# Peptides against a protein of PDB entry 8OXM: the designs that were tried, part 90

Target 1, 371 residues: chain A of PDB entry 8OXM
Amino acid sequence: FKAEFRLAGGVNLPKIIDCVGSDGKERRQLVKGRDDLRQDAVMQQVFQMCNTLLQRNTETRKRKLTICTYKVVPLSQRSGVLEWCTGTVPIGEFLVNNEDGAHKRYRPNDFSAFQCQKKMMEVQKKSFEEKYEVFMDVCQNFQPVFRYFCMEKFLDPAIWFEKRLAYTRSVATSSIVGYILGLGDRHVQNILINEQSAELVHIDLGVAFEQGKILPTPETVPFRLTRDIVDGMGITGVEGVFRRCCEKTMEVMRNSQETLLTIVEVLLYDPLFDWTMNPLKALYLQQRPEDETELHPTLNADDQECKRNLSDIDQSFNKVAERVLMRLQEKLKGVEEGTVLSVGGQVNLLIQQAIDPKNLSRLFPGWKAWV

## One batch from the design tools (peptide; aimed at target 1 H187 P216)

Design b2_p28_4_s2 (made by RFdiffusion4, then SolubleMPNN; from b2_p28_4, 16 letters changed)
Fold by OpenDDE base, seed 2:
Structure b2_p28_4_s2 (fold): chain B 371 residues (1-371), chain A 28 residues (1-28)
Amino acid sequence: as target 1 above (371 residues)
Amino acid sequence: SELDEQIQKEIDELLAEGRKRLEELLRS
């Protein structure tokens, strides 16, 4: 191990450690806590199953629709090493790094990432109308630049076009699979981009099964489809390739209903897979700068003694699990807001929900919906 | 630790069983 570590962005500030293997190769390793590693490991296996479904379908296979996966290697009770996808960068590091971020380089007269965050934090406790107005002002003065990622990394025009297509397909597949699984906490530090493939790697998979909706500031979007995410697709944005790849992914998911329900049922009742949102996790995910002072380091692992009566925990857990399964079944039937939609109708609704500035303005400021 | 190996083994078993059921469902 090198003595130097980098913090990967994310709530848990996972430590990126450069490891020299016994083979003399340097490997970047992401070190996370035990519970995060289990959640990530389980969700990586669900993604592998979704990839198997996508690979069996001729249309999704021809489009190379996959969600990127990584290997989780447990090292100890409290730490494991994620095999970091070598040559990945957090999209947030590329876009909004204070020193050399793409927004600062390409848009030096726009608001700084700090100014945008400050403005949104100032209205965090305000009305939805005030949040929307300030979000629109922030967006007007913070224009997308993620198109420059592929332009900087891929100088050959044919390679550039292929990589932009790979990016667009990766966003589409991960968005639809993430929506079906109810994946939350998709902030700019939990999404990596591979500098060689232009594919996205989703990390920190601890908010699943729509548990982001029960956060103190509920998640209001089905997936991250913010202005920079769209700008990375190029001039067509969400139209054409992205939409078609979403539709084909959704078609495979809906046609795999029984399979996906069985997988999720097994996971929901796995006593080793803590998918439930707890108050400490919620506080950690939406930590306010004001709340940093009260987190005494003495959160010993023994705070499993939220002595809720075992019977009330089990009944509440079972009711939440049943509700998750019912909602998954609705999604897989195309039931949105009590209406049965076609694949195209459902995908269209999800895209509209994800790009709606009213939904984006309501997100927790740490999610950085303006990026 | 022995407990982590046991937990990882239980996860790997549950996931192997889930994969087996998935493969059976995908062969039908």
Scores: peptide ipSAE 0.030, ipTM 0.496, DockQ to the pose 0.021
OpenDDE base, seeds 1, 3, 4, 5: peptide ipSAE 0.021, 0.020, 0.025, 0.019; ipTM 0.468, 0.515, 0.492, 0.526; seeds 4, 5 fail the geometry check

Design b2_p28_4_s3 (made by RFdiffusion4, then SolubleMPNN; from b2_p28_4, 13 letters changed)
Fold by OpenDDE base, seed 1:
Structure b2_p28_4_s3 (fold): chain B 371 residues (1-371), chain A 28 residues (1-28)
Amino acid sequence: as target 1 above (371 residues)
Amino acid sequence: SELEEQEQKMLDEEKLLGRKRLEELLRK
């Protein structure tokens, strides 16, 4: 192990450790100190299974639809080694880095990312109407720039086009699989983009099975399809390639209902896989910048009082697990709001929900729905 | 299929537009 560590960008400031292997190869490793890497490891296994399903179908295989996975070696509930996604950058770092973010470079006269966040935080406790009005003002003065990622990285026009297509396919596959698994909205720091492939890598999979809907500010979108995410697809946006890749992914997921239900059932009842939302996790995920000052590590919550009736916890857990399985079954049947939809109808509904500025305006401001 | 031809046409138009924009950005 080298004594030098670098901080990766993002909320959790993960430590990048350079390790020289016995083969003399230097490998970057991400050490997360607070996140349950078991959840990431389990979700990577689910993604590998989804990839297997996508590779078996001729149409999804021809379109090269896959979710990028990374190796997770969980060492404990709170420690593990990630194989660092070498040659990836958080989309949030590319877009809204304070010094050299693409918004500042390409749109210097727009609102700063900080001004946008401040405006949305000021209305966080206000009506949905006031949130919508402020969100529209923010959006008008913060125009998307993610098209420039592929333009900066891929100077050859043929390569540029191929990589933008790879990006669009990656967004589609991850959006639909993310919806099926209930990953919901993803923080911009938890979506990495590969600088060589233009494919997305989703990290920090600590919200799954629609547990984002039970947050203090519930998620209102099925997946992250914000204006910058769409701008990266080019002038067609969500139409054409993205929509078709979503439909073909959804078709494979719906046709694999039994397999997906069986896998998720095993995972939901795995005593080593804590997928449930707890109040501390909820507070951590939606922590205000103002609240960062008070979380001194003095929550030595004495282990004693959590010995309340195992039976009531088990019953509550089982009811939540059953509800998750029921909702997963509904999604895989195309049941939305009590109506059975076709694959195209379901995908259309999900896209419309994800891009609706009314839904985006209701999201937690810390997740930056205007980016 | 007619849908694939329309897609290819939109993709070709988009590629042409993107190429022009890239050439304009690289000239600055």
Scores: peptide ipSAE 0.024, ipTM 0.534, DockQ to the pose 0.011
OpenDDE base, seeds 2, 3, 4, 5: peptide ipSAE 0.023, 0.024, 0.028, 0.026; ipTM 0.533, 0.542, 0.599, 0.576; seeds 3, 4, 5 fail the geometry check

Design b2_p28_4_s4 (made by RFdiffusion4, then SolubleMPNN; from b2_p28_4, 13 letters changed)
Fold by OpenDDE base, seed 4:
Structure b2_p28_4_s4 (fold): chain B 371 residues (1-371), chain A 28 residues (1-28)
Amino acid sequence: as target 1 above (371 residues)
Amino acid sequence: SELDEELQKMLDELLEKGKERLKELLAE
């Protein structure tokens, strides 16, 4: 281990540690000190299983549909070593970095990311109608720029086209797998893009199994498909390659129902896998930047007292686990809002839900649904 | 890599626990 560490950007101040491997290669390791790296590790394993299913199917294999994975070594419930995705950048850093973000560079006359955030925070407790109106104003004055990522990184037109397709496939695969696993919306700092492959890497998998729907500001989208995410696909947007890759991924997921149910059931009942939403986790995930200043309590609070009545907790836990499994079974059957849909119908509904400005306007402003 | 082998072991252990749990649930 080198004595020097770098702070990665983001709320959790993850420490990047340069490690020399036994092979003499320097590898960047991300050490998260506060995140449930076990949850990330478990979800990476699930992604590997999904990748195995996708590689077995001819149609998904031909399209090279994979969810990018990274190595996680959980050292404890709250600490571990993450293999840092070398050559990746958070999409949020590329898009909305305060000094040199793509929005500021390409749209200098648009609202700043801070102005957008402020406007949406001001309406956070207001009606859905007021949220929608302000969101539409923000969207009108904060135009997508993520198309420029591939244009900046890939100057050769043939390479640019190939990388844009790789990006689109990566978004499609991660969106459908993320929907099946109930990952919901993803904060822009928790989506990395590989600067060489243009593939997405999802990190900080602390919300799974639709637990985002029980947040103080519930999730209203099945996955992140915001305007910048769509803009990165180029002129076709969600049509063509993205839609077809979603459909082919969904076909594999639905045809793997028994396997996926078994896997998720195992995970839900694993006592080492804390997937449940708790109030502290909910506060952390939807913490306002203004509230960050006061909650430096030294949570050296004794882990002892949360051994509350095991029996009532167990019954509540089991009911939540059963509900998650039932909802997963519905998804894998194509049951949406009590109706059985075809793969194309289900994928269409999910895309429409994910891009609906009414749904996006209702998201937690901290997650920047206008980006 | 050793890390891939460890991850694979963890996966295999999760899958094995899962098969056991599935057997328990099918026996009720």
Scores: peptide ipSAE 0.031, ipTM 0.480, DockQ to the pose 0.025
OpenDDE base, seeds 1, 2, 3, 5: peptide ipSAE 0.022, 0.021, 0.017, 0.019; ipTM 0.553, 0.473, 0.519, 0.540; seed 5 fails the geometry check

Design b2_p28_5 (made by RFdiffusion4)
Pose (drawn by RFdiffusion4):
Structure b2_p28_5 (pose): chain A 334 residues (1-279, 317-371), chain P 28 residues (1-28)
Amino acid sequence: FKAEFRLAGGVNLPKIIDCVGSDGKERRQLVKGRDDLRQDAVMQQVFQMCNTLLQRNTETRKRKLTICTYKVVPLSQRSGVLEWCTGTVPIGEFLVNNEDGAHKRYRPNDFSAFQCQKKMMEVQKKSFEEKYEVFMDVCQNFQPVFRYFCMEKFLDPAIWFEKRLAYTRSVATSSIVGYILGLGDRHVQNILINEQSAELVHIDLGVAFEQGKILPTPETVPFRLTRDIVDGMGITGVEGVFRRCCEKTMEVMRNSQETLLTIVEVLLYDPLFDWTMNPFNKVAERVLMRLQEKLKGVEEGTVLSVGGQVNLLIQQAIDPKNLSRLFPGWKAWV
Amino acid sequence: ETIEEILEEAIEEELSFKEIKELLEEAE
């Protein structure tokens, strides 16, 4: 074990450690004290199940739809450990870096990230109209730059297109799974982009199962589909590869709702922390009902096709009205 | 007012959502 450890930041102060194995290769682990990773363990298990189901289905096997997973090992009710992701860079560090940010490098005339943060801070005390107007003004003077990422990393057109296609597929699959699982904490620091495979990886998974509505600032989107992601998917935008991949993933999930419910039914017997405190679990049953409704497409008794559900999700995600009410730290304009 | 102060602080420190939830629980 290495004698030094680093802090990853945050109120809980997670610890980063390096271990040298028998082969001599250093492996980085993240021990997360004062937090419960049992929910993250369930998230990783359902991620692996979805990846296996996508691999089994011939329609998705050809499209090579995969979910990037990292191992999470719970150690106690209030602690655990997880595998650190190597060879990845944060999206916000690439895009909105103060020193060498992509938006500053490409579009110096556009508004800086500090100006946008100042405007968002000044407008949180305003009403809906002022928030919508400021958001539209910010979007008018802040064009997406993320499309140049592979352009700056993959000079060969074949590799560039391959990486772009893999990025689009990974974004579609992750967005579908996150909507199904109700993942809400999807700001720039929770998503890591690989420098080689260009596949997005979700690392935080801190809050899910429709927890953003519990937060003071409700999450009005099911997944992150901001202007940067859409521009980086290509000229076609959401239409094309993203829509088809979302439909295929939704079909696979509708076909495998039995396996998904079997995986998620680990609750109601060993409830995790932050629940059933302050004295057939209530919230667990509620989230199981919500997941079942999402999977069956019933909601309030209404039937919805896979294509219609995908179109509705796209409309909700790209709607500026929903983006205006989001948390300023979420970086909806980014 | 306390919630507004926590939200302003969280924006300045670019805190995660889970961390904001914990700060709200501590404030209660």

Design b2_p28_5_s1 (made by RFdiffusion4, then SolubleMPNN; from b2_p28_5, 13 letters changed)
Fold by OpenDDE base, seed 2:
Structure b2_p28_5_s1 (fold): chain B 371 residues (1-371), chain A 28 residues (1-28)
Amino acid sequence: as target 1 above (371 residues)
Amino acid sequence: DKVNEILEEAFKNNLSAKDILDLLKEAE
């Protein structure tokens, strides 16, 4: 290890440490101290399996449809080393950094990221109607700018186009794979963009199997397809390349139903893989700035073994696991809201759900649905 | 302007990155 470390962007201020390997090569490592890196490690294995399925299909292979993966070395339940994706930046750091964010640079007369967050926090406990009205006001005064990412990084028009296409494909693949696996907590700090490839890297995979729907503020979108995410695709937005890549990814996932069910079943019953939502995790994910002051450090991890009868915990766990498997089977059959959809119909429904301002307005303000 | 038109048309017509590179080279 080098004696020097730097902070990465993001709420948890992870440490970037330069390590010299036994091979004499320097490698950047991200040290996370609060996140369950075992969950990230397991989900990276699932993504590698999804990538294997996508590489076996000629159409998805030709389109280079992959979800970006990284190496995870879990050291404990709450600590580990991530192989840092060199040359990645959180999309939130590029878009809504306080001083030099793209919104401030390109749209200096729009609302600040802080003003948008404040307005949405003020209505957090209000009706869905009031949330929708304020969200629409925020969206009107906070116009998307993510198109400038590729324009700043790729000056050659041919390279710029190739990278915009790579970005669009990465969003599509990650969106559909993420939906199938029920991946949540897709806030702007949990999605990195590679400054060389324009591909997305999803981190902090601790909300999976639709456990985001049981949060105090439930997740209302299947994946992140916000206005800036769409703006990065260029003028066609969700039409053309994105839609087709979603359809081809969904086709491969649906045609791999038995394999995906078997994998997820093994993972759901793995005693080392804690995928279930717990109250402390829910509080951490949706903590308000006001609630930080009352977290006295005296949450001793006293094993309050709430001796909920081991039988009732096991029965509740098994019922949740069964529901997750049933819902995964429905998704892989194209069953949405009790109706069997074609691949195109299912992808269309998911896109409409993800871009619906009514769904976006209901999200937790920390998710930053206006970005 | 002309590059953006080619890129828009390329996106509409689902052109490969190669076909777009060829169109961009013809527009130079």
Scores: peptide ipSAE 0.000, ipTM 0.272, DockQ to the pose 0.011
OpenDDE base, seeds 1, 3, 4, 5: peptide ipSAE 0.000, 0.000, 0.000, 0.000; ipTM 0.257, 0.266, 0.185, 0.250; seed 1 fails the geometry check

Design b2_p28_5_s2 (made by RFdiffusion4, then SolubleMPNN; from b2_p28_5, 12 letters changed)
Fold by OpenDDE base, seed 2:
Structure b2_p28_5_s2 (fold): chain B 371 residues (1-371), chain A 28 residues (1-28)
Amino acid sequence: as target 1 above (371 residues)
Amino acid sequence: EEVEKILEEAFKNNLSAKDILDLLKEAE
């Protein structure tokens, strides 16, 4: 270990440690001290399986459709070492950094990221109509700038276009696979972009199997397809390359139904994989400034009252697991809202749901749906 | 439409006709 550590960006202040291996190679490691890295490790295995399915199909292989994966070594329930994604930056750091964010640089007369956050927090407890109106005002005064990422990083025009294509493909693949797995908590700090490949790296995979829908503020979008995410695709936006890559990814997922169901079933019943949403995790994900003051350290909540009869917990767990499997089977059959859709119809519905400002306005303000 | 938009953006960024054609084939 080198004596020096760096802080990675983000709320948890993860420590980047440079380690010299027994092979004399330097490896960067991220030490997370509060997150259950076992969830990340399991979801990385699922992503590797999805990548194997995508690589076996000729059309998805030609398009290089993959989810970027990283190595996770869980040390405990709350600690572990992950391979630091060298040459990646959180999209939130590039876009909405307080000092040098792309919005401040390219749109200095727009609302600040802080003003947008404040406006959306003020309406958090308001009606859906009031949330929608304020979200539209925020969106009007906070215009997308993520197109400048590829323009700043890739000066050669051919490389620039190739990298923008790689970005669009990465968004499409991760969006569809993320939807199938019910991946939530896709805020701008949980999505990294590789500064060399323009591919996305999804981190903090603790909200899966649609458990984001049972949060105090439910998730209302299937994946992150916000205005900056779309702006990074260039002038075509969600049409063409993105849509086609979503359709080809969805086709492979639907044609792999039996394999996906079998693997997810094994994972749902793995006693080492705590995928269920708990109240403490929900509070952590959707902390309000008001809630920080009431976290008296005296929640020594005696593990005794959560000894609800093991039978009732097991029955409730089994019912949730069965519901997750049923919903996964529906998605893989193209069943949306009780109707069987074609791959194109299903992908179209998901895109429309993800870009709908009514759905986006209902998200927790910490998700930053205007970015 | 998509091809026209890709071409228009590619021309605005001074891409070669060859690079445009190669990238369009990768986008299909």
Scores: peptide ipSAE 0.018, ipTM 0.460, DockQ to the pose 0.012
OpenDDE base, seeds 1, 3, 4, 5: peptide ipSAE 0.006, 0.011, 0.000, 0.016; ipTM 0.299, 0.364, 0.300, 0.437; seed 5 fails the geometry check

Design b2_p28_5_s3 (made by RFdiffusion4, then SolubleMPNN; from b2_p28_5, 13 letters changed)
Fold by OpenDDE base, seed 1:
Structure b2_p28_5_s3 (fold): chain B 371 residues (1-371), chain A 28 residues (1-28)
Amino acid sequence: as target 1 above (371 residues)
Amino acid sequence: DKVEEILEEAFKNNLSAKDILKMLKEAE
């Protein structure tokens, strides 16, 4: 094994280890805990099914609309190694690394990532109006730079253009499928970009089925479509290729309603798939860096005492599962806020919600909505 | 086997990535 590790980022700080195989090939491996590994494995299977639906449709197949998946290798009942996509980098590492991040390199006179985070954390408990004003000030002084990813990696203009289109298609596919599955906003460290394909890989799939809406700071966006995510698409932004790829992905998802409902129903009732939000998971997902010091691992507290009657837990679980299925059915029918929308209308609403500075300003500051 | 045991112990004990790498090196 190599002497060095990298943190993939995300809440659980998944550990990237580099190993040399018996074949002399270097392989990067992501090491995750049991529950995260299972959740990731299940969501990868769902993504593979979505990819199968996208490949069956001529319009999505011609556009090469796919969600990048990674291989999950369970080692044991308690540990597993994710075969990491070699040649990927977290978008957060590329954008806001303290030493060599693209914001610091291309915009040295803008606010630092730390200054932005501090300003947004200071207003975290303030009004929505105060959050919006500070978010707009942060955005004014922290301009997007993600266009430079493709410019740095792809020097040939024809390759650069093709890779920027691949990126835009990948964002569109993952955004719409992520919305359907209720993945919500994604931490910048939980979105990887492939340095060769410019496609995104979503990791740490611990929030699904709109469970991000029940967090202490609820999510307000259907997917991550922040200014840097948009800047990576180039001058057209969300218009043209991105919008059309979202519409074609949404069309396939809506036309596959019965299949998707059946798949998700099986998963929601799988006793091996814990998708529910619990208070500890919610706290962990939205912990402040300052609060990490006081949470001693009192996770040794007896799992024994919360034997709430199995019957009441099962009834509460079933009601949540039914609500998730109902909301999924609404999404797949194009029902938004009690109104039935066309595919174009629904995609437009989702894009507008995802890019709205009012929605972005209300997100948990730890997820860096200004990036 | 030995790598798997180290990883299980590392997750069970919530070990730092630095400690895991140290254990993995000591196992080579």
Scores: peptide ipSAE 0.000, ipTM 0.285, DockQ to the pose 0.030
OpenDDE base, seeds 2, 3, 4, 5: peptide ipSAE 0.000, 0.000, 0.000, 0.000; ipTM 0.282, 0.270, 0.265, 0.283

Design b2_p28_5_s4 (made by RFdiffusion4, then SolubleMPNN; from b2_p28_5, 13 letters changed)
Fold by OpenDDE base, seed 2:
Structure b2_p28_5_s4 (fold): chain B 371 residues (1-371), chain A 28 residues (1-28)
Amino acid sequence: as target 1 above (371 residues)
Amino acid sequence: DVVEKILEEAFKNNLSAKDILRLLKEAE
């Protein structure tokens, strides 16, 4: 280990440690504290399986449709070592860094990221109508700039174009696989972009199997397809390459139904994989400034009342697991809202749901739906 | 049209005919 550590960006201040291996090679390691890296490790295995399915199909292989994966070594329930994704930056750091963010650089007369956050927090407890109106005002005064990522990093037009395609393919693949697995908490700090490949790396995979829908502020979108995410695709936006990559990914997922169900079933009943949402995790994910003051250290709430009869916990767990499997089977059949859709119809519905400003305005302000 | 947008962007960014054709073919 080197004596020096760097802080990675983000709320949890993960420590980047440079390690010299026994082979004399330097390897960067991210030491994540407070997070259960076992969830990340399990979801990385699922992503590797999805990548194997995508690589077997000729159309998805030709398009190089993959989810970027990283190595996770869980050390405990609250600690582990991630292989640091060298040359990645959180999309939030590029877009909305307080001093040098792309929004401030390219749109200096727009609302600041802080002003946008404040406006959306002020309406957090208001009606859906008031949230929608304020979200539309924020969106009008906070225009997307993520197109400049590829333009800044890739000066050669042919390279720039190829990297923008790689980005668009990465968004499409991760969006569809993320939807199938019910991946939540896709805020701008949980999505990294590789500065060399323009591919996305999804981190913090602790909200899966639609557990984001049972948060105090439910998740209302199938994946992150916000205005900056779309702006990074260039002038075509969600049309053409993105839509086709989504359709081809969805086709492979639907044609792999039995394999996906079997693997997810094993994971849902794995006693080492705590995928269920708990109240403490929900509070951590959706902390309000008001809730920080009431976190008295006296949540030595006796383990006694959470001894609801082991039988009732097990029955409730089994009923949740069964509902997750049923909903996964519906998605893989193209069943949306009780109707069987074609791959194109299902992908179209998901895109429309993800870009709907009514759905985006209802998200927790910490998700930053205007970015 | 998606094709018109691809062409407009390709012209604005001096993309090669090969890259334009690749875009069109991946958008199909």
Scores: peptide ipSAE 0.195, ipTM 0.837, DockQ to the pose 0.013
OpenDDE base, seeds 1, 3, 4, 5: peptide ipSAE 0.107, 0.000, 0.050, 0.184; ipTM 0.792, 0.252, 0.740, 0.828; seeds 1, 5 fail the geometry check

Design b2_p28_6 (made by RFdiffusion4)
Pose (drawn by RFdiffusion4):
Structure b2_p28_6 (pose): chain A 334 residues (1-279, 317-371), chain P 28 residues (1-28)
Amino acid sequence: FKAEFRLAGGVNLPKIIDCVGSDGKERRQLVKGRDDLRQDAVMQQVFQMCNTLLQRNTETRKRKLTICTYKVVPLSQRSGVLEWCTGTVPIGEFLVNNEDGAHKRYRPNDFSAFQCQKKMMEVQKKSFEEKYEVFMDVCQNFQPVFRYFCMEKFLDPAIWFEKRLAYTRSVATSSIVGYILGLGDRHVQNILINEQSAELVHIDLGVAFEQGKILPTPETVPFRLTRDIVDGMGITGVEGVFRRCCEKTMEVMRNSQETLLTIVEVLLYDPLFDWTMNPFNKVAERVLMRLQEKLKGVEEGTVLSVGGQVNLLIQQAIDPKNLSRLFPGWKAWV
Amino acid sequence: AAEELNEEEEEERGEELEEERWERAEEL
């Protein structure tokens, strides 16, 4: 074990450690004290199940739809450990870096990230109209730059297109799975982009199962489909590869709702922390009902096709009205 | 009373998470 450890930041102060194995290769682990990783363990298990189901289905096997997973090992009710992701860079560090940010490098005339943050802080005390107007003004003077990422990393057109296609597929699959699982904490620091495979990886998974509505600032989108992601998917935008991949993933999930419910039914017997405190679990039953409604496409008794559900999700995600009410730190304009 | 305490604790936790998100956003 290495004698030194680093802090990853945050109120809980997670610890980063390095271990040298028998082969001598250093491996980085993240021990997360004062937090419960049992929910993250369930998330990783359902991620692996979805990846296996996509691999089994011939329609998705050809499209090579995969979900990037990292091992999470719970150690106690209030602690655990997880595998650190190597060879990845944060999206916000690439895009909105103060020093060498992509938006500053490409579009110096556009508004800086500091100006946008100042405007968002000044407008949180305003009403809906002023928030919508400021958001539209910010979007008018802040064009997406993320499309140049592979252009700056993959000079060969074949490799560039391959990496762009893998990025688009990974974004579609991760977005579908996050909507199904109700993942809400999807700001720039929770998503890591690989420098080689260009596939997005979700690392935080801190809050899910429709927890953003509990937060003071509700989460009005099911997944992150901001202007930068859409521009980086290509000229075609959401239409094309993203829509088809979303439809295929939704079909696979509708075909495997039995396996998904079997995986998620680990609750109601060993409830995790933050629940059933302050004295057939209530919230567990509620989230199981919500997940079942999402999977069956019933909601309030209405039937919805896979294509219609995908179109509705795209409309909700790209709607500026929903983006205006989001948390300023979520970086909806980014 | 137990339900009011649970609602207060969920509100405090929610405020702390949003503070963390904003501090992280300032770093960038």

